# Peptides against a protein of PDB entry 7BDX, part 47

Target 1, 212 residues: chain A of PDB entry 7BDX
Amino acid sequence: EMGAAACTLLWGVSSSEEVVKAILGGDKALKFFSITGQTMESFVKSLDGDVQELDSDESQFVFALAGIVTNVAAIACGREFLVNSSRVLLDTILQLLGDLKPGQCTKLKVLMLMSLYNVSINLKGLKYISESPGFIPLLWWLLSDPDAEVCLHVLRLVQSVVLEPEVFSKSASEFRSSLPLQRILAMSKSRNPRLQTAAQELLEDLRTLEHN

## One batch from the design tools (peptide; made by RFdiffusion4, then SolubleMPNN)

Design b1_p11_2_s1 (from b1_p11_2 with H1R)
Fold by OpenDDE base, seed 1:
Structure b1_p11_2_s1 (fold): chain B 212 residues (1-212), chain C 212 residues (1-212), chain A 11 residues (1-11)
Amino acid sequence: as target 1 above (212 residues)
Amino acid sequence: as target 1 above (212 residues)
Amino acid sequence: RSPYDPSPLPP
């Protein structure tokens, strides 16, 4: 209980850029983010097919951790820190996104995807994430999720790749050969306006790349 | 481990007034400070005469909690919050200071005393603390500690009472009748310059009150 | 591109 409450407060205050700078300026940041990855991994491993009640203290704790990572990644110095000093955490997030089945741990997936998207704002972060083993299959695995919010955040991450020529060129062949076009087209017709817009924008970006 | 790391980071960032305001502006503050008191109480109860290694994760967690309370109490809105909405936490801190033997949990005592001192900056906080059952006996119990830093922080809290006529007048008889004058005089001769100064100042303040 | 706005835990 207390750990979840403390992490929840830390998540809330991490919405400030100055707090993110303070977190990273301390000598405990490396240890914190190392243990964060391990804790998130332990949580996902403990799910053993049991639907953890979304309201459990453990779930709230892990959500707060993922939220902190997201908020750190929202800041330029936070992205640089994660990509330079906490790559194992990024690897863990990618791994956990792969380990979770479609429809499983939707809220955690959304938070982890938001963190990866924020990291992808930096070219170095985008390069690191996109060059991770199985990254393209992971994107398509995640797009198989029935949850519109998961799919939205995956599409935004895909768009980050597509909009960066240096990154997209390295995997363009695999990307084009495996693109779940029918799925993305279906999303462009979604009743969810955010998902619909994201899918339409991605389809426009892809069309532009085919003409160039 | 993760809880201690998160609380340690929260402690570090709580050195900022804006972070304290952010902590208190959220809907989780009341729950957090309620659980904080319970967690600190559970820790002290678990000591069962075993010298908890000062380096344990549990100790670090509780130190971080006490540090957060201290930093919250350093800010005017934090003092007001504690005295208005978290009185049970203040009662817990007073109780725990009484439950600990001289020489036991010195670092925790110092942090708790610092929090009470910070609360005592507000007249309402000072009134609340000083009107707590057994407060004067508690001060003298704490002054029996062999640790100079414990005694220093106790003397500073005593000075807060002495310097406030509205508060001092309510307990002046008990205060004068139970004052460990020989102990304070011994502290005024301490080789620790901070303790020496605090004891000398208190003795001067007490002399001034006897002449008025 | 802009990152997600930092936010606390949803209620």
Scores: peptide ipSAE 0.094, ipTM 0.847, DockQ to the pose 0.122
Fold by OpenDDE base, seed 4:
Structure b1_p11_2_s1 (fold): chain B 212 residues (1-212), chain C 212 residues (1-212), chain A 11 residues (1-11)
Amino acid sequence: as target 1 above (212 residues)
Amino acid sequence: as target 1 above (212 residues)
Amino acid sequence: RSPYDPSPLPP
């Protein structure tokens, strides 16, 4: 309980750039993000058996941790820190997203995807994430989720890859050969306007690349 | 570990007034400070048996909680919040200071005293604390501590009482009858310059009150 | 590309 409460407050205040700088300016940042990854991993590994109540203190704690990572990644210096000093955390997030089944831990999955998207705004971050083994299959695995918010954030991350020629060129062959086009087309007809728009934009971006 | 790390980061960033406002502006503040008191109490109750390693994660967690309370109390709106909405926490801090023996949990004791001192800057806070049952005996109990930092912060809290006529007048008889004058005089000769100065100033303030 | 706005606390 208390840890979850403290972490939730830290998540809330981490919306400030100055707070993110303060978090990173201390010698405790490295340890904090290392333990964060381990804690998130431990939580996800615990899910295979007990239907953890989504509203448990443990769940809330891990959501807050993922939220903090997202908010740190929203700031330029935070992105740089994560990519330079906390690569293992990024690897952990990618692994956890792969370990989770469609429909499993939707809220956590969304927060982790948001953090990766924010990291991807930095070219170095985008390169690091996209060059991770199994990244392209992971995107398609995640895009099979029945949850519209999960799919939305996957599409945004896919768009971040597609819009960077230096990144996309490295994966273009694998990307084209495995693209779940029918799934994306189905999403472009979604009743969720955000999902619909993201799918349409991605389809337009892909068409533009085929004509070049 | 993770809870302590998160709470320690929250402590660090709570040095900012804007962060304190953000902590208090949410609906989670009341619950957080309620659990804080309970957590601190649970920790102090656990000390009676096992020589808790001062460097344990549990100790670090509780120190961070006390630090957060101190930093919240450093801000005007934080003092008002504590006195209006978290009186039980203040009562808990006073109780815990009474339950701790001289030389026991020095760091925690210092942080708790600093929080009470900060609360005492608000007249309403000073009134509330000073009107707590056993407050004057508690000051003398704490002043018997061999630790110079504990004694320093006790002397500062005593000074906050003495300097407020509206507060001091209510306790003046008890205060004068129980004042450990010899102990304060000994502190005025301390090799610790901060302790020496605080004891000298308090003695001067007391002399001024005897002449009026 | 703009980052996501800071993730709101879940209600």
Scores: peptide ipSAE 0.097, ipTM 0.844, DockQ to the pose 0.103
Fold by OpenDDE base, seed 3:
Structure b1_p11_2_s1 (fold): chain B 212 residues (1-212), chain C 212 residues (1-212), chain A 11 residues (1-11)
Amino acid sequence: as target 1 above (212 residues)
Amino acid sequence: as target 1 above (212 residues)
Amino acid sequence: RSPYDPSPLPP
């Protein structure tokens, strides 16, 4: 309980760039983000047995942690910190996104995808996560999710790869051979306007790359 | 562990007035400070059996909580919030200061005394804590501590009472009859310069009040 | 590209 309350407050104040700088300027940041990954991993591993109530203190705690990571990654110095000093956390987030089944822990999955998207704004961050073993299969696994918000954030992360020629060229063969085109086309007809737009834009970007 | 790390970061950022305002402007603040008191109480009650290592995660967690309360009380709106909305926490801090033996949990005792001192800057806060049942006996109990830093913070809180005629007049009879004058005189000869100064100033203030 | 706005606190 108390940990969830403290992390929720920390999440709220991490919306400020100055607070992110203050968090990162201390000697405690490294330890915090190291334990963050372990805590998120322990939570996801516990889901196979206990019906953890979505509104539990444990769930709220992990959501707040993922929210803090997202807000840190929203700031340039935060992206630099994560990519330089907390790669284990990024690896953990990628692993957990693979471990979660379609429709499982949607809220956590969205927050983790938002954090990875924010990291992807930094070229070094995009390189790091896109060169992760199994990254392309992971994107397609996540895109099989029935949740429109999960799919939206996956499409945004895919677009981050497609829009960077230096990154896309390294995975272009695997990307083209495994692209779930029919799934993306179905999303371009979604009733969710944000999902529809993201799928249409990605399809346009892909068509442009086929002509080059 | 994770809770201690999160609270430590929250403590660090709570040094900013804008962060204190952000914490208090949310709907989560009431819950946080309610659970804070309960967590601190549970920690102090656990000390009778387990040699809780001073450097334990539990200790660090509670120190961070007490630090957050102190930093909130350092700001005008934070004092107002504590006195209006979190009186249970103030009552808990007063109770815990009584439950701790001389020399026991010095660091926590100092942080709690600092929070009460900061609350005492607000006249409503000073009235509330000084009118608490057993407040005068509590001050003398705390002043029996062998730790110079504990004694310093007690003397500062005593001075807050003495310097407010409206507050002092209500407890003046009990104060004068129970005043550990020899203990304060001994502190005025302390090798600790801060303790020495605080004891001398308080003795001067008391002499001034005897002549009025 | 711009990052996400700070993630909202859960209701």
Scores: peptide ipSAE 0.094, ipTM 0.846, DockQ to the pose 0.105
Fold by OpenDDE base, seed 2:
Structure b1_p11_2_s1 (fold): chain B 212 residues (1-212), chain C 212 residues (1-212), chain A 11 residues (1-11)
Amino acid sequence: as target 1 above (212 residues)
Amino acid sequence: as target 1 above (212 residues)
Amino acid sequence: RSPYDPSPLPP
């Protein structure tokens, strides 16, 4: 309980850029983010197929950790820190997103996808995650989720790759050969307006790239 | 480990007044400070006479909690919050300071004494703690500690009472009858310059009050 | 591209 409460408060205050700078300016940051990755990995490995109650102290703790990573990645110096000094944490997030089943730990998936999206705002971060082994298959695996919020954040991450020609050109062949076009087209007809819009925009961006 | 790391970061960032305001402006603050008291109490009760290694994750966690309370009490709105909404935590800190033996958990005692001193800057806080049952005997018990830093912070808390005539007048009879004058005189001769100065100042303040 | 706004605390 107390760990989750403290971590939740830290998550809340990490919404401030000045707090993120204070966290990163300290000598504890590297250790904290190393342990964060290990803790999230241990949690996901412990799920043993059971839907752990989303309201458990452990779940709340891991959500707060993922939220802190997202908030750190929301600012330029935080992205730079993660990409330069905490690549193992990014590798862990990518791994955990692959290990989680469709419909499993939706809130955690969303937070992790938000963190990767924020990292992708940095070209160095986008290059790093997109060059990760199995990244494209991972996106399609995640897009198989029944949850609209998970799918939305996957589409935004796909769009982040598509909109950066320097990154997209390296994976364009694999991307075109494996693109779940029918699934994205189905999402463009979703009753969820955010998912619908994101799928439509991505389809327009993809069409523009085929003509260039 | 992870709980201590998160709580240590929260302690560090709570040195900012704006972070304290953010913590207190949230709906989680009341619950956090309630659990904080319970956690510190559980830790002290578990010590079973063994000097828990000061470097244990649990010790670091409790130190960080006490540090957060101290930093919250360092600002006016934080003192007001603690005195109005977290009196049970203040009662717990007073209890734990009584339960700890001389030489036991020195760092924790110092942090708790610093928190009480900060609370004493608010006249309402000073009234509350000084009207607590056994407060004067507790000060003398704490002053029996062999650690100079513990004794220093006790002397500063005594001085906070002595310098406030509205508070001191209520306890002046008990204070005069139980004052460990020989012990304070011994501290005024300490090789520790901070302890020496604090003891000398308190002796001067006490002499001034005897002539009024 | 703008980052996500800081994730709100879960309710």
Scores: peptide ipSAE 0.097, ipTM 0.844, DockQ to the pose 0.120

Design b1_p11_2_s2 (from b1_p11_2 with H1R S2T)
Fold by OpenDDE base, seed 2:
Structure b1_p11_2_s2 (fold): chain B 212 residues (1-212), chain C 212 residues (1-212), chain A 11 residues (1-11)
Amino acid sequence: as target 1 above (212 residues)
Amino acid sequence: as target 1 above (212 residues)
Amino acid sequence: RTPYDPSPLPP
């Protein structure tokens, strides 16, 4: 309980750029993010066992950790830090997104996807993530989720790749050959207006790239 | 480990007034400080058992909690919050200071004493603490500690009472009858210059009050 | 591209 409460407060205050700078300016930042990855990994590995109600405190703790990573990645210096000094955490997040089943741990998936999206605002981060082994298959796996919010954040991450020519050119062949076009088209007809809009915009961007 | 790391970061960032305001402006502050008291109490109660090396992580966690309370109390709105909304935590800190043996958990004692001193800057806080049952005997118990830093912070808390006529007048009779004058005189001869100075100043303040 | 706004505290 206390750990979750402290971590939740840290999540809340990490919404401030100055707090993010203070976290990163300390000598404890590297250790914190290393342990964060390990903790998240241990949590996800524990989900395959007894469907015991993951202690609401443990879930809350991991959500707060993922939220902190997202908030750090929302800041330019935070993205730079993650990409330069905490790549193992990014690898862990990518791995965990692959290990989670469709519909499993939706809130955590959303937070992790938000963190990757924020990292993708940095070109170095986008390059690093997109060059990760199995990245494209991972996007399609995640897009198979029944949750509209998960799918929305996947579409935004896909768009992040598509809109960066330097990155997209490297994976364009694999991307075109494996693109779940029918699924994205179905999302463009979603009753969720945010998902609908994101799918429509991505389809327009993809069409523009085929003509060039 | 992860809880201690998160709490330590929260401690570090709580040195900012804006972060303290953000913590207190949230709907989670009351719960956090309630659990803080319970956690600190559980830790101190566990010390009487197996002298097992208190997991360095658990000690660090409790130190961080006490540090957060101290930092919150360093800010005017934080003092007001603690005195108005978190009195049970102050009661817990007073209790724990009484339960700890001389030389036991020195760092924690120092942090708790610093928090009480900071609270004592608010007249309402000073009144509340000084009107607590057994407060004067507690000060003398704490002053029996072999650690110079503990004794220093006790002397500062004593001085906080002595310098406030409205508070001191209520306890002056008990204070005069139980004052460990010989011990304070010995501290005025300490090789620790901070302790020496604090003891000398307190002795001067006490002499001034006897002549009025 | 704008980053996500800081994630609100879970309710």
Scores: peptide ipSAE 0.077, ipTM 0.844, DockQ to the pose 0.119
Fold by OpenDDE base, seed 3:
Structure b1_p11_2_s2 (fold): chain B 212 residues (1-212), chain C 212 residues (1-212), chain A 11 residues (1-11)
Amino acid sequence: as target 1 above (212 residues)
Amino acid sequence: as target 1 above (212 residues)
Amino acid sequence: RTPYDPSPLPP
């Protein structure tokens, strides 16, 4: 309980750039983000057993942790910190996104995908995550999710890859050979307007790349 | 572990007035400070059993909580919040200061005394804590501590009472009858310059009040 | 590209 309350407050205040700088300027940041990854991993591994209620203190705690990571990654110095000093956390987030089944832990998936998207704003961050083993299969696995918000954030991350020629060129063959085009086309007809727009934009970007 | 790390970061950022305002502006503050008191109480109650190592995660967690309370109380709106909305926490801190033996949990005592001192800057806060049952006996109990920092912070809190005529008048009889004058005189000869100064100032304040 | 706005606190 207390940990969840503290993390929730820390999440809220991490919306400020100055707070993110203060967090990172201390000698405690490295330890915090190391333990963050371990805590998130332990939570996800526990899901195969007891039905952890979504509203549990444990769930709230992990959601707040993922929210903090997202807010840190929203700031330039935070992205730099994560990419340089907390790669294990990024690896953990990628692993956990793979471990979760479609429809499982939707809220956590969304938060983790938002964090990865924010990291992807930096070329170094985008390179790091996109060159991770199994990254492309992971994107398609995540895109099989029935949840529109999960799919939306996957499409945004895919777009981040497609829009960076240096990154896309390294994976272009695998990307084209495994692209779930029918799934993306179905999303372009979604009743969710954000998902529909993201899918349409990605399809346009892909068409442009096929003609170049 | 993770809770301690999160609270440590929250403690650090709570040094900012803007962060304190952000914490208090949310709907999560009440719950946080309620659980804070309970957590601190549980920690202190556990000390009669297992030697909780001072460097434990539990200890670090409670120290960070006490630090957060102190930093909130350092800000005007934070004092107002604690005095209006978190009186149970103030009562808990007073209780815990009574439960701890001389020389026991020195660091926690210091942090709790600092929080009470900060609350005492507001007349409403000073009234609330000084009108608490057993407050004067508690001050003398705490002043029996062998630690110079504990004694220093007790003397500062005593001075806050003495310097407010409206507050002091309500307790003047009990205060004068139970005043450990020899102990304060001994502190005025301390090798600790901060303790020495605080004891000298308090003795001067008391002399002034005897002549009025 | 712009980062996400700070994630809202859960209600």
Scores: peptide ipSAE 0.078, ipTM 0.845, DockQ to the pose 0.106
Fold by OpenDDE base, seed 4:
Structure b1_p11_2_s2 (fold): chain B 212 residues (1-212), chain C 212 residues (1-212), chain A 11 residues (1-11)
Amino acid sequence: as target 1 above (212 residues)
Amino acid sequence: as target 1 above (212 residues)
Amino acid sequence: RTPYDPSPLPP
């Protein structure tokens, strides 16, 4: 309870750039993000047995942690910190996204995907996550989720890869051979306007790359 | 561990007025400060048995909570919030300061005393804490502490009472009859310059009140 | 590309 309350407050205030700088300016940041990864991993591993109530203090705590990571990654210095000093946390997030089944822990998936997207704004961050083993299969695994918000954030992350020639060129062959085109086409007809738009934009970006 | 790390970061960033405003601007603030009091109380009650390592995660967590309260009380809107909406927390802090023996949990005492001092800058806050049952005996109990930093913060809180005629007049008879004058005189000869100065200033303030 | 706005606190 108290830990979840503290993390929730920290999440809220981490929306400020100055707060992110203050978090990162101390020697405690490295330890905090290290334990964050471990805590998130422990939570996801606990899900295989008990139907954890989504509203449990443990769930709220982990959501707040993922939210803090997302907010840190929203700031340029935060992205740099994560990519330079917290790579293990990024690896953990990628692993956890792979361990979760479609429809499982939707809110946590969204927050983790948002954090990866924010990291991907930094070219070094995008390179790092896209060069992670199994990254392309992971994107398609996540895109199979029935949740429109999960799929939206996956499409945005895919777009981040596609829009960077230096990154896309390394993965282009695997990407083209495994692309779930029919799934993306189905999403371009979604009733969710955000998902529809993101799928349409990605299809346009892909068509542009086929003509070059 | 993770809760302590989160609270420690929140404590650090709560040194900003804007962060304090952000903490208080949400509906979660009331619950947070309520649980804070309960958590601090549970910790102090646990001390009677085990020599809790001062460096335990539990101790660090409670120190961070007390630090957050202190930083919130350092801001005008934070003082108003504590006095209007978190009186139970103030009562808890006063109770815990009474429950702790001389030399016990020195760091926590200092943080709690600093929070009460900050609250006392608001006249409404000073009235509230000074009208608490047993407040004057509590000050003398705390002033018996062998720790110079504890005594310093007690003397500053005593000074806050003495310097406000509206508050002091209500307690003046009890204050004069129970004042540990010899202890304060001994502190005015302390090798700690901060303690020495605070004791000298308080003695001067008291002399001024005897001549009026 | 713009980062996501700070994630809203769950209600």
Scores: peptide ipSAE 0.080, ipTM 0.844, DockQ to the pose 0.103
Fold by OpenDDE base, seed 5:
Structure b1_p11_2_s2 (fold): chain B 212 residues (1-212), chain C 212 residues (1-212), chain A 11 residues (1-11)
Amino acid sequence: as target 1 above (212 residues)
Amino acid sequence: as target 1 above (212 residues)
Amino acid sequence: RTPYDPSPLPP
């Protein structure tokens, strides 16, 4: 309980850039993010395959950790720190996103995808994530999720790749050959306006890239 | 481990007034400080009578909690919050200071005494603390500690009482009758310059109050 | 590209 409460407060205050700078300027940041990855991994490994998110202190704790990572990645110096000094955490997030079944730990997936999107704002971060083994298959695995919010954040991460010529050129062949076009087309007809818009924009961007 | 790391980071960033305001402006502050008291109490109750501070994650966690309380109490709005909304925590700190033996949990005692001193900066806080049952005996119990830093912080808290006529007048008779004068005189001859100065100043203030 | 706004604290 106390750990979850402390972590929740830390998540809340990490919405401030100055707090992120203070966290990262200390000698404890490296250890904190190292243990964060291990804690998230331990939590996901403790889940039975068909278990949804538990309304527990442990779940709340892990959500707060993922929220902190997201808020750190929202800041330029935070992205630099994560990409330079906490690569193992990024690798862990990618691994956990692959290990989670469709519909499993939806809120955690959303937070982890938000963190990866924020990291991808830096070209170095986008390169690191996109060069990770199995990244393209992982995107399509996640896009098979029944949850609209998961799919929305996947589409935004895909768009981050598509909009960067240096990154897209390295994966363009694999991307085109494995793209779940019918799934994205279905999303472009969604009743969820955010998902609909994201899917339409991605389809437009993809069409533009094929005509060039 | 992760709880201690999160709490340690929260302690570090709580050195900022803006962070303290952010912590207190959220809907989680009340719960956090409620659980803080319970956690500190549970820790102290788990100690065997002759056990010193353990170099453990649990000890580090509790130190960080006490540090957060101290940093919150260093800010005007934090003092107001503690005195208005977290009185149980203040009562817990006073109780724990009484339950700890001389030389036991020295660092925790120091942090708790620092928090009480910070609270005592507000007249309402000083009144609340000083009107607590057994407050005067508790001060003398703590002043029997062999640790110079514990004794220093006790002397500073005693000085907060002595320097406020409204507060001192309520306890002046008990204070004078139970004052460990020989102990304070011994401290005024300490080789520790901080302890020496604090004891000398208190003796001067007490002499001034008896001549008026 | 703009980062996500800080994730809302769970209710």
Scores: peptide ipSAE 0.078, ipTM 0.845, DockQ to the pose 0.118

